# Ledger of designs, part 169: peptides against a protein of PDB entry 5OK6

Target 1, 215 residues: chain A of PDB entry 5OK6
Amino acid sequence: ELPGLDSQWRQIENGESGRERPLRAGESWFLVEKHWYKQWEAYVQGGDQDSSTFPGCINNATLFQDEINWRLKEGLVEGEDYVLLPAAAWHYLVSWYGLEHGQPPIERKVIELPNIQKVEVYPVELLLVRHNDLGKSHTVQFSHTDSIGLVLRTARERFLVEPQEDTRLWAKNSEGSLDRLYDTHITVLDAALETGQLIIMETRKKDGTWPSAQL

## One batch from the design tools (peptide; made by RFdiffusion4, then SolubleMPNN)

Design b2_p27_4_s1 (from b2_p27_4, 9 letters changed)
Fold by OpenDDE base, seed 3:
Structure b2_p27_4_s1 (fold): chain B 215 residues (1-215), chain A 27 residues (1-27)
Amino acid sequence: as target 1 above (215 residues)
Amino acid sequence: SLEKRRQEIRRWNEENFERLAEIQALP
């Protein structure tokens, strides 16, 4: 059931779980296309439920680059292209107006960076490959705050590496050379890994040697 | 099944994360 217009405004804008509430690490926030949100604002501020300003269902189509993987367009800007809402506010709007059929919600996490909380709209997409088959990549999203250890474990899982097989990671740098990732405790951010970067999982040979030693 | 195998691998990786870290850190 659609609440009164004033109640909607208070719940989304001025409520304890409203748009302006403080960010907390680990929380989920959601993107709403800016034009729709502005239309909603006009509707609820107008005070007339029968007005022609009814926003209809939430439609984030213009934020997506594709409808296959539902990837966001690059270069979207908060406040210009989209508005961020906390989970509670998002769920209220979806409950009241609905979400365009077939579209997934655009859920993002608040991450803790040095001295700042931020909604991570663009996680890092890494291309995971095996050293002996560089042409078969697995694209996996990681937070900038995820550890290299998580990247390693994810790679081992994706490639079904058995316990008896030893592995280590390399990152292809901008110059085309390979850098070893030695420390599993540092973050993706600390390692300066970027979207589209190739991460190579090397598997130790049965003779105990590493394939890279022959390169 | 493939899913069962993946789950077993995941569990092992999580339980042996220190070992994995050590191997990756080797020169």
Scores: peptide ipSAE 0.483, ipTM 0.937, DockQ to the pose 0.907
Fold by OpenDDE base, seed 5:
Structure b2_p27_4_s1 (fold): chain B 215 residues (1-215), chain A 27 residues (1-27)
Amino acid sequence: as target 1 above (215 residues)
Amino acid sequence: SLEKRRQEIRRWNEENFERLAEIQALP
């Protein structure tokens, strides 16, 4: 059952639990296509539940680049292409209006950057490879706030690296050269790693030397 | 199973993160 229009507005557009609520790290927020949201705003502000401005079900189709993997289009901008709602508000809207059949929700996490909280709409997708087989990559998603240490551990896990095998990471830079990721305590952001970037896991030889030392 | 193996590796990696960090930092 649809609540009253004023109730809808208050539930979604408030500073405590709605769109205006403070961001908290780790919380889930959801993207809503901007045009739909504006239509909803117009509807609830109009004061007539029977208005022709009824927004219908939420449809985020324009935000997706494909309906197979449901990846977001590149370059979407908050406030222009979409709005962000906290989980509770999103679920209310879905409950009231529905979500377009077959579309998944676009859920994203709040991350804590050095000086700001942000909903991370575009996590970093890294291409993890082994030094001796650059043709077999594992695409893994990381937060900008994830540590290089996590990238390392993830790479070791994905490639089923045994404990006795020592590994270290390289990042292929924009010039095509390889940069060592020495410090595991810095973040993906600090390391300036970007989506699509190749991360090479080097495995130490049995003789204790590194393959790269012979380059 | 493969999943079980991954879980074991994951656990070890988490427990030995300092060692992994040291190796990563090698010149």
Scores: peptide ipSAE 0.478, ipTM 0.936, DockQ to the pose 0.934
Fold by OpenDDE base, seed 1:
Order: sequence, then C-alpha cells, then structure tokens
Structure b2_p27_4_s1 (fold): chain B 215 residues (1-215), chain A 27 residues (1-27)
Amino acid sequence: as target 1 above (215 residues)
Amino acid sequence: SLEKRRQEIRRWNEENFERLAEIQALP
C-alpha cells in the first residue's frame, strides 16, 4: 500500500534514513535513475495521488550497458544520471512502486577514502592473467580500498595456485610497460590501478628464478 | 570439487598472507 504523499516525501527525503543521511563506511546504497526520481518528487509534491505524474515502477534501464550482465554505463554522474539512496529508502520505494521486471537493483557500498566517505559506484575491474598465458584473463572486481595483497591472494585463488608455488604481480601501465607491485599493503587506489588494467601474475620457476629475470 | 579446492587455497592464502607479501616484495 502506498503511503500518503507527504509521508513518502518525509520518509525518502527528510527521514533519518533518507537521501540526506550521512554516509557510513560499509553501508549499502542504491542507484535510482534520475528522471524517475524527479518524476516521483513531482508526484509527491503535487499532492494529488491520482495525478498523471505518477512515476510508475522504478526503471533503471538507461543506467545499464546491457540487460544481460547488467553492467553500469561508464561515466554516469550523480545528480545528473542517478540519485543515491540508503538501503532503507530504496526498499521503501521498491515496496511502493516496484522495480522493473527482471531488473536487478544497483547496490553499491560506502567506502572510506582519505578524508571522505563515498559510495563506490565504480569498483575497479582488473584483468588477471598468468605470465605464461596472457590470452586467458579473469575479470575480478576490487574496491579502491582493497589492498594489493588482496589482489595477489585473489589471483592465486582464481588460478588455483598451490601453496608451494611462489607468485608476484605486475601491472601493465598506460605506456604498455610492466610495473612491479612490490608493496602488498598499499591499496588499489594507491597503486592507481584502473578498470580494464592488466595484472600479470608471475610464477617462480622450480630452479628458484623468476621468468621475468630472463627477459 | 573446484569450489572446495578454491576454499582451501583461499584459507591458506589468508593464513600465509605475510609470506605472500614478502615474496611479492622481493626484487
């Protein structure tokens, strides 16, 4: 059942768990397509529940690249393409208006960056490969706040690396050269890793030498 | 299964993260 229009407005915009709620690290927020949200605002501000301004079900179709993988389009801008709502507000809107059939919600996490909390709309998608098989990549998503150590462990896991095998990571830079990722304690952000970047996992040879040392 | 194997590897990697870090840091 739809609440009164004023109640909807207060719950979503001005509520303790509304759109203006402070960001807290680890919390889930959701994207809502801007035009739908604006129509909702107009509807609830209009004061007439039978108005032709009824927004209908939430439809985020314009935010997606495709309806197969449901990846976000690149370059979306908060306030222009979408608005961010905390989980509680999102769930209210979904319960009131519904979500387009078959369309997944766009859930994102608040991350703690130096001096700011931010909803991480675009986590970093890295292409993980082995040094001896560059043609076979594993796309893995990481937060900017994830450590290089996590990238290393994830690579080892994805490639089913046995404990006795030693590995190290390289990143292909914008110039096409390879940079060693020496420090596992720095973050993906600190390492300036970007979506689509190739990360090469090198495996030590049985003789104790690294393949790259012979290049 | 592959999943069980991955879980075992994941566990080992987490337990041995310092070792992995040291190897990664080597010149």
Scores: peptide ipSAE 0.460, ipTM 0.933, DockQ to the pose 0.933
Fold by OpenDDE base, seed 2:
Structure b2_p27_4_s1 (fold): chain B 215 residues (1-215), chain A 27 residues (1-27)
Amino acid sequence: as target 1 above (215 residues)
Amino acid sequence: SLEKRRQEIRRWNEENFERLAEIQALP
């Protein structure tokens, strides 16, 4: 059941707890398709709950490039294609109006960058491979704020690397060359890693030598 | 199981992150 129109507006749009509230690192925010949101605004601002301006179920279909992996289209712009709502506001709207059948919520995290918080709408998707099997990749999402160390640990986990096996990472750069990722303490952002980039995990040989040393 | 094995590896990797970092940094 829908609450009063004024109550809806206050819950979603107020500056303290609504759409315009300050971002906090680690929080979940949700994308709402812009047209739907504008329709909702018109509905609640109209003052007539029986109005033909009723927005119906939340439908984010236009934001997705596919309905299999539910990946977002590239190049979406906040305020033009979608609005961001904090978790509480999102859940209210879903409770009141519903979400289109089969669609997952578009949840994103607030990340802490130097001197700014932002909702990370597009995390970095890296292609993790082993040096001896470049044809088998694991696509894994990372935050720009995640460390190279996390990438390394994730690669070791995905490829079931035993504790006694030593590994190191390479990144294939735009020139097609391989760059060593020496420092595990820097972030994905610092390393300038990008979506679709190939990250190669090299495993040390039993004789203690690295395969790349034979080049 | 595969999941159990992954969990064990994950745990070890987290506990030995410094060692992993050292190896990664090797010339």
Scores: peptide ipSAE 0.470, ipTM 0.935, DockQ to the pose 0.933

Design b2_p27_4_s2 (from b2_p27_4, 9 letters changed)
Fold by OpenDDE base, seed 3:
Structure b2_p27_4_s2 (fold): chain B 215 residues (1-215), chain A 27 residues (1-27)
Amino acid sequence: as target 1 above (215 residues)
Amino acid sequence: MLEERRREIRAWNEENFERLAAIQALP
């Protein structure tokens, strides 16, 4: 059974512990489709549990561009298309109302950027390829705060690179040329990598030379 | 098999991060 309406409101909208509470790096927050949330607000603010404003189960379908990969639509705006809830609040709502069957939660992490914390709704999706097979890409998601080193390790893992094989990364820039990613310690953000960008993993040849001339 | 191999590679990559970084930085 559902908690009292006032209790629901306090649990979810409480400015100290609910939707409006400060962001903390590393925390999980969840997206809730705006219309559903507004319906819920109307329901609990109405003070009548028997009202026709019952929101039903959470359904974020309109936020997804597909139900295969469950990728978010581009250009969604907080406060217009969705609201962000901390994990506790999200789980309460799911517990009370349920989530549409088969639909995954939209979980996102709070990241620390220079001078700001934000929920990273749109992590960077990079296309990882090998230099000798540019047509076969692995799409992998990275945080803007992830290091290039992680991208490298991820690429090596995805392509099952043996320990004895030396690799290095190139990024295809907007002009179509390739930029070396020399520093593994900088972040995806620092490297200005963007979703859909091709990242080429070059493997050193047995003779010790790099295939770079062919890139 | 692939999963096991991938885990092994992951472990090695993590353990040898500095080496990987150095190679990445090569001219």
Scores: peptide ipSAE 0.461, ipTM 0.929, DockQ to the pose 0.895
Fold by OpenDDE base, seed 5:
Structure b2_p27_4_s2 (fold): chain B 215 residues (1-215), chain A 27 residues (1-27)
Amino acid sequence: as target 1 above (215 residues)
Amino acid sequence: MLEERRREIRAWNEENFERLAAIQALP
């Protein structure tokens, strides 16, 4: 059931709990397609519940590049293509107007960067491979704030590396050469890793030598 | 069995992270 138009506006646009409230690291925010949101604003600001400006169900179809994996289109811009709402506000809108059938919510996390909090709309997708099988990749998402150590552990897990096997990571750079990822304590952002980048896990030989010459 | 194995590996990797980090840091 829809609340009063003024109540809707206050609930969603509230500076303390709504769209304009401060970002907090770890919280979930949701994307709403910009045109729908503007239509909603016009509707609630108009003051007539029977107005032809009724926005209908939330439909984020234009934000997706596919309806199989529900990946976002590249290059979407906040304020132009979508607005961000905190979880509570999103759930209110969904309860009031509904979400287009079959569409998943577009949930993203607030991350803490050195000087700012932001909603991470595009996590980094890395291609993890083994040094001896570069053609078989595992695509894994990481936050820019995740450590290289997490990338290492994730790679070891995905490839079922036994405890006795020693491993280390390389990143293929834009020039096509390989850079060692020495420090596991730096973040994905610090290492300047990008979506689609190949990360190679090298496994030490039983004789103690590394097969790096084959890379 | 595969999922269980992955959980075991994950647990070991977390417990031995410092060792893993040291190995990766070596020239």
Scores: peptide ipSAE 0.456, ipTM 0.927, DockQ to the pose 0.865
Fold by OpenDDE base, seed 1:
Structure b2_p27_4_s2 (fold): chain B 215 residues (1-215), chain A 27 residues (1-27)
Amino acid sequence: as target 1 above (215 residues)
Amino acid sequence: MLEERRREIRAWNEENFERLAAIQALP
């Protein structure tokens, strides 16, 4: 059931609970394709519920690279390609208009950066590999605010590393060389890690030496 | 079985995060 047009507008655009409400770290926000949202705005502002401007179901297809993994296209811009809505507003719209069949919601988290709160639309996708098998990678998403320690622990988990095995991380830089990630307390952002970057997990040898020491 | 093993490893890694951090920090 659709509420009145004015009610819809207030629920979605209200500054306290709607699109313009303050960002809070850890909260979920959702992407809505810009053209659909503009169509909705026109519809509810038109004052005629039977208008031909009815937006139909939410369809974010143009935001996705593919319908297999449902990854976002690169380079999307807020306000141009999509609008961000808090969870409550998103759920209202979905309940009123529906979401395209089979299409997942695009949920993102608010993160706390040094000087700003931001919806992290593009988390960092790292390629995790073992030093002795560079051809087999695990792609894992991390927040820019995640620690290098979390990356290490995640790598150990993905590769089923036993407690007795000591490991450390290297990052392949843009120049093709390897940089040690010494400090596990810094963030992915601080380490300047980027999507698609190769992260190599090195495992200590039984004799206590590291394979990289032989290079 | 793999998922259970991963959960066990995850738990250990979280509990031993300081050790892991120290090892990674070594030259």
Scores: peptide ipSAE 0.458, ipTM 0.928, DockQ to the pose 0.942
Fold by OpenDDE base, seed 2:
Structure b2_p27_4_s2 (fold): chain B 215 residues (1-215), chain A 27 residues (1-27)
Amino acid sequence: as target 1 above (215 residues)
Amino acid sequence: MLEERRREIRAWNEENFERLAAIQALP
């Protein structure tokens, strides 16, 4: 059931808890397609619940490039293509108007970058492979704030690496050569890893030598 | 079965993160 129009406006746009509230690291925010949101604004500001300006169900279809993995289109811009809402506001809108059938919410996290908080709309998507089977990749999303250590652990997990096996990571650079990722404590951002970049997990041989040493 | 194995591996990796980091850092 829809609450009063003034109540809706206050819940969603209130500066303390609404759309314009300060970002806090770790919080979830949600994307809403801009056109729908503007229609909603017009509806609640119109003062007539029976108005023809009723926005209908939330539909973020135009933000997705596919309906299989529900990947966002590239190059979307806040304020132009979508609006960001705190979790509470998003859930209110969904409860009031519904979300298009089968369409998942677009949830993103606030991350802490040097001297700024931001909603990470586009996490880094890395292609994880084994050195001996470059054709089988696992695509995994990482935050810019995630450590290289997490990338390593994730790779080991995805490839079901046994505890007794030692591994190390290489990154394929823009020139096509391989760079070692020595420091596991730096972030994905610090390592300048980018979406689509190939990360190669090398496994130590039983004789204690690394395959790359024989190249 | 794979899920359980993956969870076990994950747990070990998290517990042994320092060792993993050391190996990664080796020349």
Scores: peptide ipSAE 0.445, ipTM 0.922, DockQ to the pose 0.934

Design b2_p27_4_s3 (from b2_p27_4, 10 letters changed)
Fold by OpenDDE base, seed 2:
Parts: structure tokens; sequence; C-alpha cells
Structure b2_p27_4_s3 (fold): chain B 215 residues (1-215), chain A 27 residues (1-27)
């Protein structure tokens, strides 16, 4: 049920708990398509519940590149294409107006970078492969703040590597050569890994040698 | 884009098929 227009505005736009609230690392925020949000603003600011400015259900269709995998379009800009709302505000709007049938929420996490918090709208998608089967890839999303160690663990899990097997990572660089990811404590950001980049998991041989040492 | 990058990787793999085959043949 829809609350009063003033109550809606206060709940969503309130600087303490609404759209303008401070970002905190690990919190969930949600994308709302800009035109819908502007329509909602006009509706609640108009002060007339019977006005023709009723926004209808939330529809983020224009933010998606497809309605099958629900991937975001590339190059979306905050304030132009979408607004970001904290989880509480998002859930209020969904409760009041609904979400387009079959359309998933666009949930993103706040990440902590060295000098700033930001909502990570575009996490890094890496192509994980094994050194001996480059044709079978697993696409996995990682935060820029995730460690290379997490990438390695994820690769081991996806490829069902036994705990006793030793593994290491290589990244295919822009020149087509392979760079060893020696330090597993640095982040995806520190390693300058990019979406679509090939990450090769090498498994140590039983004789203690590495396949790459024979190249 | 992700798709462009994937295409670049595929093209590189095709251009280096012999090298990749040698790597894959390693025990």
Amino acid sequence: as target 1 above (215 residues)
Amino acid sequence: SLERRRAEIRAWNEAHAEELAAIQALP
C-alpha cells in the first residue's frame, strides 16, 4: 500500500537513510532507471496522488543488454542512466510500486578503495581456464578489491582441483604474453586485471615440475 | 567490451594454435 507522498519523499530522499546517505563498504545498493526515478520524483513532489504522473512499477529494462542473462549495458553513467539507492530505499519503492514482472533487481556492493567508497556497478569478469584445456573457460565475476588468492581458490573450486594439488595463476596480457601472478595477496585492481581477460590456472606435475617450465 | 575482448582472445588463440597445441600436449 502506498504511503503519503511526503512520507515517500522523506523515506527515499532523506540524507540519513535515503539516496544521499554515506556509502559503507559491504552494503548493498540498487540501480533504478533514471526516467522512472524522475517520474516518481515528479509524482511525490506534485502533492496530488490522483495526478497523471504516477510512475507505475519499476522498470529497469533499458539498463539491461539482454533479458535472458540480465547483464547491464556497458558505459552506463550514474545520474544520467540510473540512480543508486540503498537497500532500504529500494525495498520501499518495490513494495510501493512493484518491479516489472520477471525483471531481477540490480544489486551492487559498496567497495572500499584506498581513498574512496564506491558502488561497484561493474565488477571484473575473468575467463578462468586450465593450462591444458584453454578451450574450456569459466566466466566468473570478481570485485576489484578481491585478492588474487580468491581468484586462485575460485579457479581451483570450479575445476575441482584436489587439495593436495599445487596450482598457480597466469594472466594473458594485452601483448598476448603471459604474466605470472606471483603475489596472491594483491587485489584484482592492483594486478590491473580487466573484464574479459584470460586467467590460466597451471597445475604442478606429480614430479614437482611445472608444465610452463618445459616451454 | 567483454565480447570484444573474448573475440580478441579467440583470434589470438587461432593465430597461435600450434603453440597452444604444444602447451596442451604437456603432461
Scores: peptide ipSAE 0.016, ipTM 0.436, DockQ to the pose 0.027
Fold by OpenDDE base, seed 1:
Structure b2_p27_4_s3 (fold): chain B 215 residues (1-215), chain A 27 residues (1-27)
Amino acid sequence: as target 1 above (215 residues)
Amino acid sequence: SLERRRAEIRAWNEAHAEELAAIQALP
């Protein structure tokens, strides 16, 4: 059942619990395509439930780069291309209007940065490789707030590294050189890692030496 | 299975996070 127009407006746009509510780290927020949302606003503000301004089902098609991996287009801007809704508001809209058939929700997390909370619309996608097989990469997503230690553990898992094998990470920088990731306690953000960046996992030899000359 | 093996490795990595961090400091 579709609630009254005023009720919809209050539920979604209420500054305390709706779209304008404060961000809290760890919460899920959802992207809604801007034109659909503006159509919805016009509909609920018009006061006529039978209006030709009815928005129909939520359609985020224009936000996706492809319909296979459902990757977001690069360079989307909040307030121009999409709006962010807290989980409760998103679920209300989906229940009232539906979501375009086959489209997944665009869920993102609020992350804690040093002085601000923000919705991480674009997590970092790193290309993980082994030092002895640079041509075989695994793309893995990380938050900017994830530690380098987590990147290392993830790489070890993906490459099925045995517990007795010691490993360390190198990052290929913008100049094509390799930077050693010495401190595993710093974040992906602190290490200035970016999407598409190559991360090389080096495995120590049985003789205790590192094959760094091959990197 | 591959998934089981990955889970075992993941669990070990989580349990040895500090040790793995220390390995990063090795020359």
Scores: peptide ipSAE 0.022, ipTM 0.418, DockQ to the pose 0.848
Fold by OpenDDE base, seed 5:
Structure b2_p27_4_s3 (fold): chain B 215 residues (1-215), chain A 27 residues (1-27)
Amino acid sequence: as target 1 above (215 residues)
Amino acid sequence: SLERRRAEIRAWNEAHAEELAAIQALP
């Protein structure tokens, strides 16, 4: 059953567990399409449960670029296109109003950056390939806070690299040349890696030489 | 009516509770 309108407002908008609560690293937050949320606000603030302003099911369709991979549109802005809710508040709204059939929730994580916590709405999608087969790519999402070491380990796992094989990474830059990722302890952010960027995993030869050394 | 629509939403949520929970658990 739907709670009273005042109870709904207090549950979703409060500063302790609702929309205004502080961000905490590692927590899940959810995107809600702005127009739906504004309609909900108008409904609960109107004080009439039978009002024609009833928002209906949550519908995030306008936030998605496609309904196959459920990727977000580029350039969405908080407060203009969507609002962010903590997991508890999101689950309450879904319970009360439902989610449009077939749509997945848009879940994102709070990340810790050097001077700020933020919800990472756009993780970095990298194209991982092997140096000897550039035509077979694996698209993998990483946080800006993930290390290059994690990218390397992920590449090794996806390509089923044996533990005894030595590997290293190259990033294709905007000029079309390759930059070697020497330091595996820096983050994806520090390496300035971007969505859609090609990351090449090079495997050392049995003779101890690197394929790139012959180019 | 709005009451009918609310009832439909509740019924849908109840019928798809497990599916919704599974989808919400996806990273």
Scores: peptide ipSAE 0.031, ipTM 0.288, DockQ to the pose 0.015; fails the geometry check
Fold by OpenDDE base, seed 3:
Structure b2_p27_4_s3 (fold): chain B 215 residues (1-215), chain A 27 residues (1-27)
Amino acid sequence: as target 1 above (215 residues)
Amino acid sequence: SLERRRAEIRAWNEAHAEELAAIQALP
């Protein structure tokens, strides 16, 4: 049943699971289109549940660049284009008003950066390729906080690399040159990897030499 | 079969994460 207007406001804005609660690393938060949220605010603050300000179902259509992969538009700004809600608050709103048919929720994770927690709205999408077949790529999403080791393991899995085969990674930089990712313990952020960047997995030859050493 | 093979590779990669890191660091 739909709660009273005051209860809705308290639950979403000021409750223990409200919009303004502290971020905690690893938690899921959800994006809500700003205009819908403002309409909801007006509705619940108006005090008349029968008013013409009823927001209808949640519709995040304007946040998506496509309805195939459901990727977000670039350059969206918190507080202008969307608001962020904790999982509990999001699920309450969906329960009360529904979500537009066919739209997936826009779920994002809180990440821990050196001096701040933030919701990672834009994770890094890397193009993984093999050194001997640059035309066949796997696009994979990573957090800025993921290690290069995870990127390597993911690449090995996607390309079905045998356990006995040795592999290493290169990143194509903005100048078109290749930077070797020597340290697998640093993060995607530390390596300054960006969305759309080409990551090349090199496989060691049976003779123990690396293909790149022959270039 | 493909999913089984991926699962086997994933399990091996997880079990040998340190070894893979060491290999990556080789000159």
Scores: peptide ipSAE 0.022, ipTM 0.443, DockQ to the pose 0.903

